# Peptides against a protein of PDB entry 5OK6, part 132

Target 1, 215 residues: chain A of PDB entry 5OK6
Amino acid sequence: ELPGLDSQWRQIENGESGRERPLRAGESWFLVEKHWYKQWEAYVQGGDQDSSTFPGCINNATLFQDEINWRLKEGLVEGEDYVLLPAAAWHYLVSWYGLEHGQPPIERKVIELPNIQKVEVYPVELLLVRHNDLGKSHTVQFSHTDSIGLVLRTARERFLVEPQEDTRLWAKNSEGSLDRLYDTHITVLDAALETGQLIIMETRKKDGTWPSAQL

## One batch from the design tools (peptide; made by RFdiffusion4, then SolubleMPNN)

Design b2_p23_6_s3 (from b2_p23_6, 8 letters changed)
Fold by OpenDDE base, seed 4:
Structure b2_p23_6_s3 (fold): chain B 215 residues (1-215), chain A 23 residues (1-23)
Amino acid sequence: as target 1 above (215 residues)
Amino acid sequence: SAPQATDFARLYGRSTDWVLSRR
């Protein structure tokens, strides 16, 4: 059952738990396509539940670049293309209006950057490969706040590297050369890693030498 | 000892200059 229009507005837009509530690191927020949201606003502000301004089910189709992996289009802008809602508000709207059949929610996490909390709409998607088999990649998403150490651990896990094997990372840079990721304590952001970037995991040889040292 | 042929060599050649990443 749909709540009263004023109740809907209050639940979604209230300053404590609604759209404008403070961001908290680790919490989930959801994207709602801007036009749908504006239609909803017009509906609930109109004061007529029988109005032709009824927004219908939530449909974020225009935010997706594909319906296979449900990747977001690049360059979407908050307030222009979408609004961000906290999980509670999102779930209310979905409960009231529904979500387009088969369409997944666009869930994102709040991250803590040096001086700001931000909903990370675009996590970094890296292509992880082994130094000796560049044709077999694992595409993995990382937060900008994730450490290079986590990237390395993830690569080791994906490639089933044994604990006793020593590994290190290289990033293919914009110049087409490789930058060695020496410091595993810096973040993906600090390392300036970008979506689509190739990350090469090098495994140390049994003789204690590195393959790259013999080039 | 002869250089090992790795995918590094295939991608960038043996003259590739590896650079220290940003810190």
Scores: peptide ipSAE 0.029, ipTM 0.644, DockQ to the pose 0.123
Fold by OpenDDE base, seed 1:
Structure b2_p23_6_s3 (fold): chain B 215 residues (1-215), chain A 23 residues (1-23)
Amino acid sequence: as target 1 above (215 residues)
Amino acid sequence: SAPQATDFARLYGRSTDWVLSRR
């Protein structure tokens, strides 16, 4: 059941618990297509529940690149293409208006960058490969705040590397050369890793030599 | 068995510069 229009406005736009609430690292926020949200605003601000401005169910179709993997379109801009809502506000809107049939929510996490909290709309997708089998890749999403150590551990797990095997990472740069990821404590952001970037896991030989050292 | 370096060698052959990229 829909609450009163004023109640809806207060619940969603209230700065303490609504859209304007402070970002907190690790919390989930949700994307809402901008036009739908603006129509909702007009509806609840109009004061007439029977208005033709009723927004209907939430429809984020225009934000998706595909309806198979539900990947977001590239280059979406907050405030232009979508609005971000905290989980509570999103769930209220969904409960009141529904979500378009078959569409998943667009959930994203708040991350803490050096001087700001931000909703990470576009996590980094890395292509993980082994040095000796570039044709077998694992695409894995990482936060910009994830460490290179996590990337390495993830690669080891995906490739079923035994604990006793030593591994290290290389990133293919824009020039096609390989950059060694020496420091595993820096973040994906610090390493300037980008979506679609190839990350090569090198495994140390049993003789203690590295494959790359022989070149 | 020791891992083969064939594919890695191919990538290496494009550039001999090994750099750490940082922001």
Scores: peptide ipSAE 0.033, ipTM 0.637, DockQ to the pose 0.112
Fold by OpenDDE base, seed 3:
Structure b2_p23_6_s3 (fold): chain B 215 residues (1-215), chain A 23 residues (1-23)
Amino acid sequence: as target 1 above (215 residues)
Amino acid sequence: SAPQATDFARLYGRSTDWVLSRR
């Protein structure tokens, strides 16, 4: 049974616990397609539960570019294409109205950037490769707030690098050259890494030399 | 497989196109 319309509105749009509550790093938020949300707002504000303005189940279809990997369309804008709800509010709406059959929730994390908290709608997908086998890639998602050190550790794990092996990263830049990622403490954002960017893990030779030093 | 310096060349088509920059 649906809660009363006023109760729904208060639960979802309450500034303390609802849509407008402050973002907190690490929290999960969910995308809701804007048109559906506006329809819901109109429904609950109308005061008539039997109104023809009933929004139906949540349908985020227009936010997806594919229904295979459920990737979001590029360039979606908060407030225009979608609204963000905290996990509690999202779960309430789903419990009340349902989610379109087969659609996954669009869960994203709050990240802390310099001077701002935001929901990271688009994490960075990097193509991780080894210097000696550029044709074999692992696509891995990273937050903009993840360190280059984490990228390196992830690459080492994916390629089953032994602990005693020394490795370092290179990023292929837009000009086709390779930028060595010297500082592993900077973030993906600081390094200006972007989705689809090739990241090369170089493994040090047993003789202590680096493969790239011979080029 | 043993790491080979020449493998980097596959990014550029030839080893002489290897350009390094610092970040």
Scores: peptide ipSAE 0.023, ipTM 0.616, DockQ to the pose 0.129; fails the geometry check
Fold by OpenDDE base, seed 2:
Structure b2_p23_6_s3 (fold): chain B 215 residues (1-215), chain A 23 residues (1-23)
Amino acid sequence: as target 1 above (215 residues)
Amino acid sequence: SAPQATDFARLYGRSTDWVLSRR
């Protein structure tokens, strides 16, 4: 059942618990397509629940580049293409109006950057490969705040590397050469890794030599 | 399609050390 229009506005736009609340690292926020949200604003500000301005169910279709993997379009801008709502506000709207059939919610996490919190709308999607089989990649999503160590551990897990096997990472750079990721304590952001970038896991040989010594 | 190789060393003739660039 729909609450009163003023109540809806207060719950969704309230600065402490709504859209304008402070970001906190680790929290989930949700994207809402801007046109729908504007229609909702017009509806609740109009003061007439029976008006022709009723927004209908939430429809985020225009934010997706595909309806198979539900990937977001690149280059979406907050306040222009979408609004961000905290989990509570999102769930209220979904409860009141529904979500378009078949569409998943667009959930994103707040991350802590050196001097700011932000909702990470575009996590980094890396292509993980083995040094001896570059044609078989695992696409894995990482936060910009994840360490290179986590990327390495994830690669080891995906390729079923045994604990006793020694491994290290290389990144394919813009020049098509390989940059060794020596420091595993820096973040994906620090390493300037980008979506679609090839990350090569090298496994040490049984003789103690590295395959990359052939370079 | 991405090139198939038995060893990445044959595909990339250059290897460099990563330079720390924190943002």
Scores: peptide ipSAE 0.027, ipTM 0.611, DockQ to the pose 0.114; fails the geometry check

Design b2_p23_6_s4 (from b2_p23_6, 9 letters changed)
Fold by OpenDDE base, seed 4:
Structure b2_p23_6_s4 (fold): chain B 215 residues (1-215), chain A 23 residues (1-23)
Amino acid sequence: as target 1 above (215 residues)
Amino acid sequence: SPPKAVDFAKLYGKSTDYVLSLR
């Protein structure tokens, strides 16, 4: 059953646990399509539960680029295209109104950047490949705050690299050349890695030489 | 060299002109 309109408003918009609550690193927030949210606001502010302004189920369809991978459209703007809700508020809305059938929630994490916390709406999708099989990629999402070391570990895991095998990463740059990611302590952001970028994992040969050193 | 500034538009949308200087 839907709670009272004033209760809904307070639960979702309150400054302590609602939309305006402080961001905390590692917390999950959810995107809600702006038009739906505005309709919900109008409904709960109108004071009439039987109003024609009833928002219906949450539908974020307009935020998605595709319904296969459920990727967000590029260039979405907070406050214009969507609002961000804390997990608790999102779950309340879903419980009250439902979510469009088959549509996944748009969950994002709060990340800690230098001197600021933000919901990372667009994590970096990297195309991980092996140096000897460039045609077989694994698309993996990373935070901008993730280390290159994590990217390397993830690549090793995805390609089932044995612990005793030495590996290193290369990034294909915009010019089509390969830049070695030698420092594994820097972040994805520091390395300026971008969505769709090809990341090549090179495995050291048994003779102790690197494949790239022979090119 | 790593970028000295973070473009927030890459993180949560293109409309934000917020550039954070990386220390």
Scores: peptide ipSAE 0.021, ipTM 0.504, DockQ to the pose 0.025
Fold by OpenDDE base, seed 2:
Structure b2_p23_6_s4 (fold): chain B 215 residues (1-215), chain A 23 residues (1-23)
Amino acid sequence: as target 1 above (215 residues)
Amino acid sequence: SPPKAVDFAKLYGKSTDYVLSLR
């Protein structure tokens, strides 16, 4: 059952778990399509539950570029295309109005940047490959705040690299050349890695030589 | 000699520009 309109407004906008609450690193926030949210605002501000302004089910269809992988459209802007809600507020709206059939929630994480918290709407999806088998990629999602060391560890895990094997990463740049990711302590952001970018894991040979040194 | 940059551009095309959006 839908709560009273004033209760809805207070819960979503002004509550302890409302839209305007402080961001905290690691928390989940959810995207809501802006037009739906504005319709909801109009509905609850109108004061009439029987009004024709009822927003219906949450429908984020316009935010997706595809309904297969449920990837977001590029270039979406907060406050114009979508609103960010904390998990509690999102779950309230879903419980009250429902979510369009088959659509997944658009969950994103708060990340810590230098002196500021942000919701990472577009995390980085990297294509991980081995130097000797470029045709077998593993797509893995990373935060921009994740270290290159984490990318390397993830690649090692995904490719079942034994602990004694030595590995390093290369990134394919925009010019199609390979840049060595030498510093594993820098972030994905610092390395300017982008979604869809190919990351090559090179494994050291048993003779102690690197495959790339022979290219 | 610096390792010859393997030209992967021919195999995988240009990296896709991805718009970063943070709140």
Scores: peptide ipSAE 0.011, ipTM 0.417, DockQ to the pose 0.128; fails the geometry check
Fold by OpenDDE base, seed 1:
Structure b2_p23_6_s4 (fold): chain B 215 residues (1-215), chain A 23 residues (1-23)
Amino acid sequence: as target 1 above (215 residues)
Amino acid sequence: SPPKAVDFAKLYGKSTDYVLSLR
């Protein structure tokens, strides 16, 4: 079932399809815990398939802060804490060695920024609420490259807002005040929105007035 | 009174890209 050690090395580290291949926007890449990956490297470079350096199943446990939501620890660094693999390489390793039982893969997307492609390891989780029911939040994940317009559309969809209803967004800032997101064409990154931030969708009244105008 | 409204693009600009990989 396991390929030869040299074949494994070529498949995973090959510059065309392996770890060092160019990033492409929209592709899925996967995180592998650094120590496991280094153990694998030592194993396949050793030339002995029966070596005591066999890495065992992939275990990313140290990358997670919890085993309920499987959130990553903050501040993880590529090359220090984890290695990024393209989907094909990840799936090969999983097929060869397995993944720790019950542990989800850590899949992330390549995003395109001005003049660079990067794997977005920490996308933004926003708390979406309605202005008239702040106690009912929907946590939704967004890319930093997503527009505020997409956030608004997503909020409208989650709250089943009718197409004819007019809506706008407010963000709760660090001072506890509300900042209106006027420009829907800017990105989540440009708006400096952060994980856990409360985003309030205001719906225009049938009389054409905004609820906030009376406050 | 209505909450304070601000244009985020004008006030904050881009955040740090610490959430992105170093690749």
Scores: peptide ipSAE 0.019, ipTM 0.435, DockQ to the pose 0.073; fails the geometry check
Fold by OpenDDE base, seed 3:
Structure b2_p23_6_s4 (fold): chain B 215 residues (1-215), chain A 23 residues (1-23)
Amino acid sequence: as target 1 above (215 residues)
Amino acid sequence: SPPKAVDFAKLYGKSTDYVLSLR
């Protein structure tokens, strides 16, 4: 049975876990399709639980580009296409109304930028490859706040690189040249890495030379 | 084998091509 309409409104909008609560770095927030959320608002504000304004189960289908990888459509805008809810509020709504069958939650993390917290709706998807096998890519998501060092460690792990092997990263640019990611302390944001960008992990040869030294 | 062209220019720019919540 659903909670009282006023209780639902207070819990989701004005509660300790309400949608207007401050963002905190590392917390999970969830996207809710805007039209569904507006329908829910109308329902709970109407005061009649038996009204025709019942929103039904949460359905974020219009936010997804595909139902295979469940990627978001590009260019979605907060307040226009979706609403952000903290984890507790999301879980309440899911418990009350359900989520469309087979549809995953759209979970995103709060990241800390120099002066603000933001929910990172679009993390960076990088195509990780080895220098000697450019045809075998691993798509991996990174936060804009992740370090290049993390990208390198992730690449090493994905390619099962032994600890004693020395590796470095290159980013393929739009001109087809390779920009060396020499500073591993900068972020993905600072390195201006973009979704779909090819990141090449180079492994040093046993003779101590780099394969790219022939360039 | 590795690609045959290298450039370092892109690392000096910051990405502006990301979408974050306005909240």
Scores: peptide ipSAE 0.021, ipTM 0.517, DockQ to the pose 0.113; fails the geometry check

Design b2_p23_7_s1
Fold by OpenDDE base, seed 4:
Structure b2_p23_7_s1 (fold): chain B 215 residues (1-215), chain A 23 residues (1-23)
Amino acid sequence: as target 1 above (215 residues)
Amino acid sequence: KAAEIEAKAKAVEEWAAAQAAEA
């Protein structure tokens, strides 16, 4: 059953878990397609529950580039294409109006950057490969705040690297060369890693030499 | 920070060629 229109407005916009609440690192926020949200705003502000402005179910279809992987379109802008809602507000709207059948929620995390908290709408998707098999990639999402060390650990896990095997990372740069990621304590952001970038895990040879040292 | 990650650059093609030669 739908709450009263004023109650909906207060809960979503002005509640403790409303749209304008402060961001907190690690919290989940959800994207709502802007036109749907604006229609909802008009509906609840109109004061007539039977009005033709009823928004229907949440439909985020226009935010997705594909319905297979449910990837977001590139270049979406907050306030233009979507609205961000905290988890509680999102769950209320979904409970009241439903979500379009088959669509996943667009959940994102709040990250802490040096001077700002932000909902990370676009995590960095890296293509992880081994130095000896560049054709076999594992695509993995990372936060901009994740360390290169986490990328390396993730690569090791995905490729089932034994604990005794020594490994290091290389990033394919825009010039087509490989830049070695020496510092594993810097972030994905600090390393300027980008979505779609090839990250090569090099494994040390049994003789103690690195494959790349022979180049 | 960029300088800490950038020390050696090699072509991917050279890498691939070297791996193919060891195989």
Scores: peptide ipSAE 0.027, ipTM 0.561, DockQ to the pose 0.201
Fold by OpenDDE base, seed 3:
Structure b2_p23_7_s1 (fold): chain B 215 residues (1-215), chain A 23 residues (1-23)
Amino acid sequence: as target 1 above (215 residues)
Amino acid sequence: KAAEIEAKAKAVEEWAAAQAAEA
């Protein structure tokens, strides 16, 4: 059963637990298409449950670039294209109005950046490859706050690298050359890694030499 | 040597782009 309109508004817009609540790193937030959200606001503020302003099911279709991978369109702007809701508020709205059939929720994580928390709407998607088999990639999403060490561990796991094998990363830069990722403690953001960027895992040879030292 | 890694990196990128287009 739908709660009363004032109860809905208070539940979703409550500054302590609703849309305006402080962001916390690691929390899940959800995107809601802006026009739907504005229609909902108008409905609950109107005070008439029988009004023609009923928003219907949540439909985020306009935020997606494809219905296969459910990737977001590039360049979406908070407050213009979508509203961010904390998980509790999202789940309330879905329980009250439903979500369009077959459409996944758009879940994103709060990340901690220098002096700011934000919802990471666009994580970095990297193309992981081995130096000796560039024709086989693993596409993996990373947070901008993830370390290069995590990227390396993830690459090792995906390629089933044995613990005793020594590995290092190279990033293909915009000039087409390779930059070695020496510091594994810096973040993906600090390394300026971007979506679609090729990351090459180099494995040390059994003779103790690096393949790249022969290039 | 760097050119071989670069050439390999390019081949991967082209392959990855092809895989993304087939999905």
Scores: peptide ipSAE 0.028, ipTM 0.572, DockQ to the pose 0.079; fails the geometry check
Fold by OpenDDE base, seed 5:
Structure b2_p23_7_s1 (fold): chain B 215 residues (1-215), chain A 23 residues (1-23)
Amino acid sequence: as target 1 above (215 residues)
Amino acid sequence: KAAEIEAKAKAVEEWAAAQAAEA
């Protein structure tokens, strides 16, 4: 059953648990297409449940570049293209109005950056490869706040590297050169890794030499 | 070292370009 319009407004727009709620690292937030959200605002502010301003089901179709992988369009802007809602508020709206059939929710995490919390709308997609087989990539998403150590562990796991094998990472930079990721404690952000960037996992030889040392 | 890194980088570019062309 749909709650009263004033109750809907208070539940979604409040500063404690709604849209205006402070961000907290690790929490899930959801994108809602801006036009739908504005239609909902107009509906609940109108005070007439039978109004022609009824928003219908949530439809985020305009935010997606494809309906296969459900990737977001590039360059979407908060407040222009979408609004962000905390999980509770999102689930209320979905419960009240529904979500377009077959369309996934656009869930994102709050990340902690130096002196700011933000919803990470665009995680980094890295292309992981082995130094000896550059033709086999694994695309993996990482947070900007994930460590290079996590990228390395993930690469090891994806390539089924044995625990005794020593490995290290290289990033292909925009100049086409390879930068070694020496510090595994820095973040993806600190390493300035970007979506679509090639990350090469080098495995140490049995003789204790690195393949790149012969370069 | 630099030359082989560059050669590998180039091979990766050529491969990436080939993959993008097959798609």
Scores: peptide ipSAE 0.026, ipTM 0.565, DockQ to the pose 0.125; fails the geometry check
Fold by OpenDDE base, seed 2:
Structure b2_p23_7_s1 (fold): chain B 215 residues (1-215), chain A 23 residues (1-23)
Amino acid sequence: as target 1 above (215 residues)
Amino acid sequence: KAAEIEAKAKAVEEWAAAQAAEA
């Protein structure tokens, strides 16, 4: 059963637990398509539950570029294309109105940047490859706050690299140059890694030489 | 520097292509 309209408004928009609550690193937030959200606002502000302003099921279809991988469209803007809700508020709306059949929730994490908390709507998708087989990539999603060390560990895991094998990363730049990721403690953001960027894992030879040292 | 970086990038691509052809 739908709560009273004033109760809905307070649950979703209140500054303590609603949309306006402070962001906290590691928390899950959810995207809601802006037009649906505005329709909901109009409905609950109208004070008439039987009004023609009923928003229906949450429909985020316009936020997706495809219904196969459920990837977001590029260039979506908060407040224009979508609204961010904390998990509690999202779950309330879904319980009250439902989510369009077959659509997944658009869950994102709050990340800590040097001066601000932000919901990371667009995490970085990297193409992980081995130096000896550039044709076999693993696409892996990383936070901008993830370390290069995590990228390296993830690459090692995906390629089933033995613990005794020594490995290092190279990033292919847009200019076609290869930059070695020497510092594994810096973040994906600090390394300026971008979605779709090729990351090459080089494995040290048994003779102790690096393949790239012969280049 | 840019030319050395570009040459090195090309060498890596050529080397990687050669390694892929030998596999």
Scores: peptide ipSAE 0.030, ipTM 0.606, DockQ to the pose 0.585

